Peptides against a protein of PDB entry 3T7K. Designs and how they scored, part 175

Target 1, 248 residues: chain A of PDB entry 3T7K
Amino acid sequence: KAEKILARFNELPNYDLKAVCTGCFHDGFNEVDIEILNQLGIKIFDNIKETDKLNCIFAPKILRTEKFLKSLSFEPLKFALKPEFIIDLLKQIHSKKDKLSQININLFDYEINGINESIISKTKLPTKVFERANIRCINLVNDIPGGVDTIGSVLKAHGIEKINVLRSKKCTFEDIIPNDVSKQENGGIFKYVLIVTKASQVKKFTKLINDRDKNETILIVEWNWCVESIFHLNVDFTSKKNVLYQKK

## One batch from the design tools (peptide; made by RFdiffusion4, then SolubleMPNN)

Design b2_p25_1_s4 (from b2_p25_1, 14 letters changed)
Fold by OpenDDE base, seed 3:
Structure b2_p25_1_s4 (fold): chain B 248 residues (1-248), chain A 25 residues (1-25)
Amino acid sequence: as target 1 above (248 residues)
Amino acid sequence: LEERIKELKKKNEEDLEKALKESLP
């Protein structure tokens, strides 16, 4: 069926997209449309797997979904596109009215607002955003909204190697892990990095650390600090936004 | 085709609403 539909075109573009969707196309596509998209070099996957070498995200806008946040860790993310790209493409292909010998859909017309070339270019870097920031080991409170598994999975996609989950009510100093990074010459290394949800946790963890490991560097942030760092593919240590406690 | 495209758009609106509810805080 797809071959017969596509036979009207003299040449077919190869978009070379390996994509996931978020906030769109939850029900997927019918068999014919999947075949059409495949013939155009568009492969849509249900889940993110590293082996698939994903290079594209479809979303109506910037979202705080697991898929969207992880898409910014693709190596590289080539395109972040609105679902209208697929809609207009399928509309053009299935249209019998247009004497179109060619598919005239430009990927660049469908870019997600706020995902610019500056963001895309950073996905070509050999390192992940938190790796560049010298953050490899973090402490995460167990009562974080969204759950430790999902949050942890996003953070790992962006270069966090080890996530220590803290039972906020029961944890002691011995439960807190250091951010074990070799002293690289470039940038402030924090010995203790924590993601917390409450001011009471800031007070607790700062006391525990300062009482037992005096004069060490501490960074305590909200989840939003991580999200902003991901959306910019850069950690800004000069910003106080979403930083709850910092000791250099 | 036009009806199908309208349905896809409607479903995408619903999917966006769902995604917003499932979004990380």
Scores: peptide ipSAE 0.577, ipTM 0.950, DockQ to the pose 0.902
Fold by OpenDDE base, seed 2:
Structure b2_p25_1_s4 (fold): chain B 248 residues (1-248), chain A 25 residues (1-25)
Amino acid sequence: as target 1 above (248 residues)
Amino acid sequence: LEERIKELKKKNEEDLEKALKESLP
C-alpha cells in the first residue's frame, strides 16, 4: 500500500532519522504510515537504546521528560523536530490534489524552539556535558522528586559514571563518595558533588564533610542545576543559579 | 485525510498535556 502511495513521486528523500517521540504520537502510527516513514528514512522507536544509534527527537517544545533530556546525549543529535514535520509530510504524501513530483519539506523549518545549531554542535563533542565539567561521581538523595532511577539514568546518559544514593536521614560521612577525577592542575574540580532537595540536607552534608574533611571542595546543587546544564550542554560554574552550597 | 490530520493534532495536544504531567520537576 505504501509503495502505491509513494509511486507518484519521482524521487523520495532519505531523511536518515532514527527518532523517539515525547509529548506527541503516543499511539504511534498505522502500518501504512510507518511503512511510508520507513521508505523516507524515518524510523521511530518506542524507547531509547544505545544500539539503535538514535539521532532525532520529536517533541512540540523543550520538555523535561526523560526522553527529551536523554536525546540531548545522542551522538550526535542531528535534529530536534516538531511533530508538525511528520503531519505535514503525511499530508503532502496522502494529498491527491498536488501533482507534486517531489516532497518539498525542509527539516530546518520544523526545529524545536530553543534547540539551535549551538546545542546540536555540542552533541558532536567526544565528551558528555558532565564529563567535560569533571563530574564523574555524584551523591544523590533518595527522596528526589522523579525518583533516583529516572534521574540517575538521565545523569548517566550525560556522562556521570557513578551515582551514589544517599539515605538522607541515616547517612553518615562514610556513605558520601568522592568525585574521583584526576587532579587537573587548573583547580576547578569538586571532590564532593551532591544533588539535594532541601536546605536541611545542605546543612547535614556540609557539616558531615567539613567535620571529617575540612579542606575539601564541595558542590551542592538542586536537580534544576543539572537540567539547565543539560539544556545548554554546558556547565556554568560562574552561575549561582540552583547552587545551594559551594566551597572552592 | 483532513479528519485524520485533525485527529492526529488533537491526540498530540493530549500527549503534550500528559508529557507535562510526566515531566521531571
Scores: peptide ipSAE 0.576, ipTM 0.950, DockQ to the pose 0.915
Fold by OpenDDE base, seed 5:
Structure b2_p25_1_s4 (fold): chain B 248 residues (1-248), chain A 25 residues (1-25)
Amino acid sequence: as target 1 above (248 residues)
Amino acid sequence: LEERIKELKKKNEEDLEKALKESLP
């Protein structure tokens, strides 16, 4: 059926998209439209798997969903597109009126606002955002909104290798893991990196660390610090935004 | 086709609302 529909066009584009969707197309597509999209080089996946070599996200705008945050870790993210791309494409293909010899849909017209070429270019880097920032091992409080599994999965996608979950009420100094990174000569390396939710946790962890390891570097941040770092694909250590405690 | 596209757009609006509720803090 798709072949008969597409036979109206003399030339078909190959968009070469391997995509996931967030905030759109939750019900998926019918069999004919999936086949049409596949013939145009558009493959849509339900879940993110590294093996699929995903290069595209469909979303109406920048979202704080797990899928959107993880899409910025794609290698590379080639396109971040509005769902209107697919809608307009299907509209043109199913149109009976247009003796169009060609599909006239440009991917660049459907870019998600705020995902610019500068962000896309950073996804071509050989390293992940937190890897570039010398953050390999972090401590995460167990009472974080969104859950440690989801947040941990996003952080791992962006180069955090080890996530230590801290039981905020019961943890001791021995439960806190160091950020085990090789001493790069010129990089601000924090020995202890913690993501916390409350000022009481800042007081607790700063005391525990300073009492046992008196001169070490400490970074305590909110989850929003991680989100901003992901959205920019850069860690700004000069910013105090969402930093709760810093000892250099 | 027009009705189907209208339905897809409506569903996408609903999906956006759900995604906003499911968004990480």
Scores: peptide ipSAE 0.577, ipTM 0.950, DockQ to the pose 0.898; fails the geometry check
Fold by OpenDDE base, seed 1:
Structure b2_p25_1_s4 (fold): chain B 248 residues (1-248), chain A 25 residues (1-25)
Amino acid sequence: as target 1 above (248 residues)
Amino acid sequence: LEERIKELKKKNEEDLEKALKESLP
């Protein structure tokens, strides 16, 4: 069926997209449209798996979904596209009126606002955003909105190797893990990195660390600090935005 | 085709609303 529909075109593009969707196409596509997309080199996956070598995301805009945040960790992310790309493509292909010999759809016309070439270029870097920032081990409070598993999974996708979950009410200094990073000559390394939700947690953890390790470097941030770092694919240590406590 | 495209657009609007609800804080 798809072959008969596509036979009217003299040449078919190969888009070479391995994509996930967020905020669109939750019901998927019918069998004919899946086959059409496959013949155009567009493969859509339900879930993110490293083995699939995903290179594309479909979303109507920048979203704070797990899929969207993880898509910025693709190696590389080639395209971040609006769902209108697929809609217009299917519309052109199924249109009997258009005696078009070629599919005339440019991927660049469907870019998600705010995902520019600068962001895409950073996904080609050999390192992840938190890896570049010398953040390998992080402490995460157990009462974080969104849950430690989801947030932890996003953080791991972006180069955090170890996530230590802190029981905010019961934790001691011994429960806090150091950010074990070999001294690279040129980077301010924080020995303790923590993601917290409340000012009371800042007071607790700063006291616990300073009482036992008075001279150590501490970074305490909100989840939004991580999100902003992901959206920019850069950690800005000069910004105080979403930083609750910093000791250099 | 036009009806199907309208339905896809409508569903995508609903999917966006769901995704906003599922978004991490």
Scores: peptide ipSAE 0.575, ipTM 0.950, DockQ to the pose 0.915; fails the geometry check

Design b2_p25_2_s1 (from b2_p25_2 with E10K E15K E21L A24S)
Fold by OpenDDE base, seed 2:
Structure b2_p25_2_s1 (fold): chain B 248 residues (1-248), chain A 25 residues (1-25)
Amino acid sequence: as target 1 above (248 residues)
Amino acid sequence: SLEEYFEKLKEENEKALEEALKNSL
């Protein structure tokens, strides 16, 4: 059926998209449309797997979903597109009125607002955003909204190697792990990095660390600090936004 | 109709966006 529909076109584009969707196409596509998309080089996957070499995200806008946040870790992310790309494409293909010899849909017309070439270019870097920031081992409180598994998975996708989950009520200094990164001469490495949800946790962890490991560097941030870093694919250590405690 | 199909798809996408916003990390 798809072949018969596409036979009216002299040449078919190959978009070379391996994509996931978020905030759109929750119910997927019918079998005919899936086949049409496949013939156009558009493959849509239900879940993110590294083996699939995903290069595209479909979303109506920038979202704070697991899929969207992880899409910024694709190697590279080639396109971040609005769902209207697929809708308009399928409309043209199914249209009986237009004696269209060619499909005239340009990917660049459907870019998600706020995902620009600067962001896309950073996904081509050999390192992940937190790796570039010398953040490899972090402490994460167990009461984080979204859950430690989901948040941890996003952080790992962006170059955090080790996530230590802290039980905020019962943890001691011995439960806090250092960020084991070789001291670069240029004093920007934090020995202790923590993601917390409450001011009481800041007070607790700051006291525990300062009492046992005096004069060490500490960074305590909110989850929003991580999100902003992901959305920009850059860690700005000069910003105090979403930083709860910093000791250099 | 084809038009009805695409209107339904738009409505489904609107709902999917609402859900995504509600479940934001």
Scores: peptide ipSAE 0.691, ipTM 0.966, DockQ to the pose 0.852
Fold by OpenDDE base, seed 1:
Structure b2_p25_2_s1 (fold): chain B 248 residues (1-248), chain A 25 residues (1-25)
Amino acid sequence: as target 1 above (248 residues)
Amino acid sequence: SLEEYFEKLKEENEKALEEALKNSL
């Protein structure tokens, strides 16, 4: 069926997209449309797997979903596209009225607002955003919205190697892990990095660390600090936004 | 019709966006 539909075109583009969707196409596509997309070099996956070498995301806008946040860790993310790309493409292909010799759809017309070339270019870097920031080991409170597994999975996709989950009420100093990074010559390394949800946790962890390891560097942030860092593919240590406590 | 099919897809995508916003991290 797809071959018969596509036979009216003299040349077919190869878009070379390996994509996931978020905030769109939850019900997927019919078999004919999947085959059409496949013949155009567009493969849509249900889930993110490293082995699939994903290079594209479909979303209506910037979203704070697991898929969207992880898509910014693709190597590289080639395209972040609105779902209208697929819709307009399929409309043009299924249209019997237009005796078009060629498919005339430009990917760049469907870019997600706020995902610009500066963001795309950073996904070509050999390192992940938190790796570049010398953050490898973090402490995460167990009461984080979204759950430690989902949040942890996003953080790992962006270069966090070790996530230590802290039981906020029962945690002692011995439960807090250091950010074990070899001293690079030119970067301020925080020995303790913590993601917390409330002010009482800041008071608790600052006390525990300062009482036992008085002279060490501490960074305590909200989850939004991580999200902003991901959306910019850059950690700005000069910003106080979403930073709850910092000791240099 | 094809038009109805694509209008349905748009409506489904609007719902999917609303759900994604509710499930934001």
Scores: peptide ipSAE 0.691, ipTM 0.966, DockQ to the pose 0.921
Fold by OpenDDE base, seed 4:
Structure b2_p25_2_s1 (fold): chain B 248 residues (1-248), chain A 25 residues (1-25)
Amino acid sequence: as target 1 above (248 residues)
Amino acid sequence: SLEEYFEKLKEENEKALEEALKNSL
C-alpha cells in the first residue's frame, strides 16, 4: 500500500532519521504510515537503545522528559524536530489533490525552539557533559521526584558512571561514595557530589562529610542543576543556581 | 476521512504534550 501511495512521486527524499518521540505520537502510527516513513528514511523507535544509533527526537518543545533529556546525549543529535514535520509530510503524501511530483518538506523548518546549532554541535563532542565536568560518581537521594531509576538513567546517558542511592533518613557517612576521578590538573574536582531534594539533607550530608572528612570538596545540588547542565550541554561551576552547598 | 485522521492526531498530540508536562522531571 505504501509503495502505491509513494509511486506518484518522481523522487523520494531520504531524511536518514532514527528518532524517538516525546510529548507527541503516543499512540504511534498506523502500519501504512510507518511504512511510508520508513521509505523516506524515517525510523521511529519506542525506546532509546544505544544500538539503534538514534540521531533525532520529535517533540513539540523543549521538555523535561526522560526521552528528551537523553536525546541530548545522542552521538550526535542531528535533529530535534517538531511533530508537525511528520504531520505535514504525511499530509502531502496522502493528498490526492496536489499534483506534487516531489515532497516539499524541509526538516529545517521544523526545528524545536531553543535547540540551536550551538547545542547540536556539543552533541558531536567525544565526551558527555558530566564527563567533561569530572563527575563520574554521584550520590542521589532516594526520594528524588521522578524516581532514582529514571533520574539515574538520564544521568548515566550524560556520562555519570556510578549512581549511589542514599536512603536520606538512614544513611551514614560510609554510605556516601566519593567521586572517583583521576586528578586532572585543570578543573575543579569535587570529591563528594550529591543530588538532594531538601535543605535538611544538605545539613545532614554536610555534617556527615565534614565530621569524617573535614578537608574534602563537596558539591550538593538540586536536580535542576543537572537539568540546566544537560540543556546547555555544559556545567557552569561559576553559577550558584541550583547549588545548595559548595566547598572547594 | 484523511482530514479527520490528522485532526485526531493533533488532538492526541496536544494530550501527549499535557501528559509530558505533568510528568516532567
Scores: peptide ipSAE 0.692, ipTM 0.966, DockQ to the pose 0.918
Fold by OpenDDE base, seed 5:
Structure b2_p25_2_s1 (fold): chain B 248 residues (1-248), chain A 25 residues (1-25)
Amino acid sequence: as target 1 above (248 residues)
Amino acid sequence: SLEEYFEKLKEENEKALEEALKNSL
């Protein structure tokens, strides 16, 4: 029992982690180790659910996985940790040689490179990254790598409320939805926001929109524009990186 | 052994990382 293993320690830390893993621990943990981790206030979940109030991600580095991208939407993300945290912790606990009265593992020693306090602090904001950018309704082409469901799920986690899937070969102007956001006085609002994969789609959608709605604002981006926005928890409208077409 | 267990976990994590990189969005 985990209790017998932990009984050698005079004091146990409470890490208060509710975590998911990506790029590590695919086979999970044995029952004893799960019990040990639970006694230390570390709960690992298989999937992301809002009800679980997740606050931690385990990953070896910044990854472009669904779990990692969604972890940046946690409220807040408290910790982004390398899997070595768990490994070193369990090594110390199972070690018979160390007459250690205390577990000497500091969470801050295991931070994922590139997830700094600035990123963590932005997860405490009351709004999501795309919500702050006045992007609530987007058009997504159906041929996007990763699939519309996965990509759509990530975008929704980051504040996009409505995802309209466009069948790029068959779509008409009537199939394109506007980004229906209230005019904020000081924020550039794009009426049409589209995520596309090909230059031919840019040409098609710009023509469809401009022929029917000549004076409207259009933003057409690659998926990488969304990823960069998520990784920074900020939309930079001054950057042309991964922007395929912009009309202000 | 305990050592073998943790070496196995390390190897599994290396494979998990490779898979995650291949399946990147």
Scores: peptide ipSAE 0.692, ipTM 0.966, DockQ to the pose 0.917

Design b2_p25_2_s2 (from b2_p25_2, 8 letters changed)
Fold by OpenDDE base, seed 1:
Structure b2_p25_2_s2 (fold): chain B 248 residues (1-248), chain A 25 residues (1-25)
Amino acid sequence: as target 1 above (248 residues)
Amino acid sequence: SLEEYYEELKKKNEKALEEALKNSL
């Protein structure tokens, strides 16, 4: 069926998109539209798997979903597109009125607002955002909204190697892991990095660490610090935004 | 019609956006 529909076009583009969707297309596509998209080099996946070499995300705008946050870790993210790209494409293809010899849809007209070339260019870097920031091991409180598995999965996608989950009420100093990073000459390395949800946790962890390791560097942040770092694909250590405690 | 199908798809996407915003991390 798709072949008959596409036969009216002299040339078909190959978009070479391996995509996931978030905030759109929850019910998927009909079989004919999937076949059409596949013939145009557009493959949509239900879930993110590293083996699929995903390079595209469809979303109506910047979202704080697991899929969207992880899409910024794609190697590279080639395109972040609005769902209207697919809708307009399919409408044009199904249109009997347009004796169009060619599909006239430009991908750049459908870019998600705020995902610019600067962001896309950073996804071509050989390192992940937290890797570049010398953050390899992090402590995460167990009461984080969204759950430690989801949050941890996003953090790992962005270069955090080890996530230590802290039981906020029961943890001791011995439960806190150091950020084991070899001294690179030019970067301020925090020995202890923690993501917390409450001011009481800041007081607890700062006390535990300072009582045992008085001279160590500490970074305690909110989850929003991680989100902002992901959205910019850059960690700004000069910003105090979403930083709850810092000892250099 | 095809037009009705894609208008329905747009409405579904509006709902999907609302859900995604509610479930934001």
Scores: peptide ipSAE 0.695, ipTM 0.965, DockQ to the pose 0.916
Fold by OpenDDE base, seed 4:
Structure b2_p25_2_s2 (fold): chain B 248 residues (1-248), chain A 25 residues (1-25)
Amino acid sequence: as target 1 above (248 residues)
Amino acid sequence: SLEEYYEELKKKNEKALEEALKNSL
């Protein structure tokens, strides 16, 4: 069926998109539309797998979903597109009224607002955002909204190698892991990096660390610090936004 | 109709966006 529909076009574009969707297309596509998209070089996957070499995200806008946050870790993210691209494309293809010899849809017209070339260019870097920031091992409180697995998975996608989950009420100093990074000559290295949800946790962890390891560097942040870092694909250590405690 | 299908798809996407916003990390 798809072949018959596409046969009316003299030339078919190859968009070379390997995409996931977030905030759109929850029910997927019908079989004919999937086949049409496949013939146009548009492959939509249900889940993010590194083996699929994903290069595209479909979303109506910048979202704080697992898929969207992880899409900024694609190597590279080539396109961040609005779902209207797919809808308009399929509408044109199914349209019998238009003597269209060619598909007249430019994917650049469907870019997600706020995902600019500067962001896309950073996804071509050989390193991940937290890797560049010398953050390898972090401590994450177990009461983090969204859950430690999801949050941890996003952080790992962006270059954090080890996520240590802290039971905030029961943890001791021995439960806190250091950020084990080799001293690179350039950049502030924090020995202890923690993501917390409450001011009480800041007080607890600062006390535990300072009582046992008085001279060490500490960074305690909110999850929003990580999100902002991901959205910018850069860690700004000069910003105090979403930083709850910092000891250099 | 095909047009009705894609209008329904748009409405579903609006709902999907609302859900994604509610479930934001």
Scores: peptide ipSAE 0.696, ipTM 0.965, DockQ to the pose 0.915
Fold by OpenDDE base, seed 2:
Structure b2_p25_2_s2 (fold): chain B 248 residues (1-248), chain A 25 residues (1-25)
Amino acid sequence: as target 1 above (248 residues)
Amino acid sequence: SLEEYYEELKKKNEKALEEALKNSL
């Protein structure tokens, strides 16, 4: 069916998109439209897998979904597009009235607001955002909204190798893991990095660490610190935004 | 009609956005 529909066009574009969707197309597409999209080099996947070499996300705007946050870890993210791209494309293809010899849809007209070339260019870097920041091992409180698995998966996609889950009410100093990064000569490495949800946790962990491991470097942040770092694909250690405690 | 189908799809996408915002991390 798709071949017959596409036969009216003299030339078909190859968009070379391997995409996931978030905040759109929850019900997927009909079989004919999937086939049409496939013929145009547009493959849409239900889930993120590294083996699929995903390069695109469809979303109506910047979102704080697992898929959107992980899409910024694609290697590279080539396109972040509004769902209207697909809708307008399919409308044009199915139109019987238009004596169109060519498909006239430009990807650049459908860019997600706020995902600029500066962000896209950073996805071509050989390192992940937290890797560049010398954050390899973190401590994560077990009461984090969204759950430790989802949050942990996002953090791992962005270069955190080890996530230690802390039972905030019962944990001791021995439960806190250090951030084992080889001392690079010129980068401030925090020995202890923690993501917490409450001020009481800040008081607890700062006391535990300072009582047992005096004079060590500590970074305690909110989840929003991680989100902002992901959205910018850069960690700004000069910013105090979403930093709850810092000891250099 | 095709137009009706894609208008429904847009409405579904509006709902999908609302759900995504509710499930924001």
Scores: peptide ipSAE 0.695, ipTM 0.965, DockQ to the pose 0.921
Fold by OpenDDE base, seed 5:
Structure b2_p25_2_s2 (fold): chain B 248 residues (1-248), chain A 25 residues (1-25)
Amino acid sequence: as target 1 above (248 residues)
Amino acid sequence: SLEEYYEELKKKNEKALEEALKNSL
């Protein structure tokens, strides 16, 4: 059926998209539309797998979903597109106007607001955002909204290798892991990096660390610090936004 | 109709956006 529909066009574009969707297309597509999209080089996946070499996200805007946050870790993210791209494309293809020689849909007209070329260019870097920031091992409190598994999965996608989950009420100093990174000569390396949810946790962890390791560097942040770092694909250590405690 | 199908799809996407905003990390 798709072949007969597409036979009306003299030339078919190959968009070369391997995409996931977030905040759109929850029910997926019908079989004919999936086949049409596939013939145009558009493959939509239900879940993110590294093996699929995903290069595109469909979303109506910048979202704080697992899929959207992880899409910024694609290697590279080529396109971040509004769902209207697919809708307009399919509408044009199904149009009974006999004389459409070409599909006239430009990907660049459907870019998600706020995902610019500067962001896209950073996804071509050989390193992940937290890797570039010398953050390899972090401590995450167990009461984090969204859950430690989801939050941890996003952080791992962005270069965190080890996530230590802290039981905030029961943890001791021995439960806190150091950020084990090779001493880069010129980079601000924090020995202890923690993501917390409450001011009481800041007081607890600062006391535990300072009582046992008085001269060490500490970074305690909110989850929003990580989100902002992901959305910019850069860690700004000069910003105090969402930083709860810093000892250099 | 085809037009009705895609208008329904747009409405479903509006709902999907609302859900995504509610479930933000």
Scores: peptide ipSAE 0.696, ipTM 0.965, DockQ to the pose 0.914

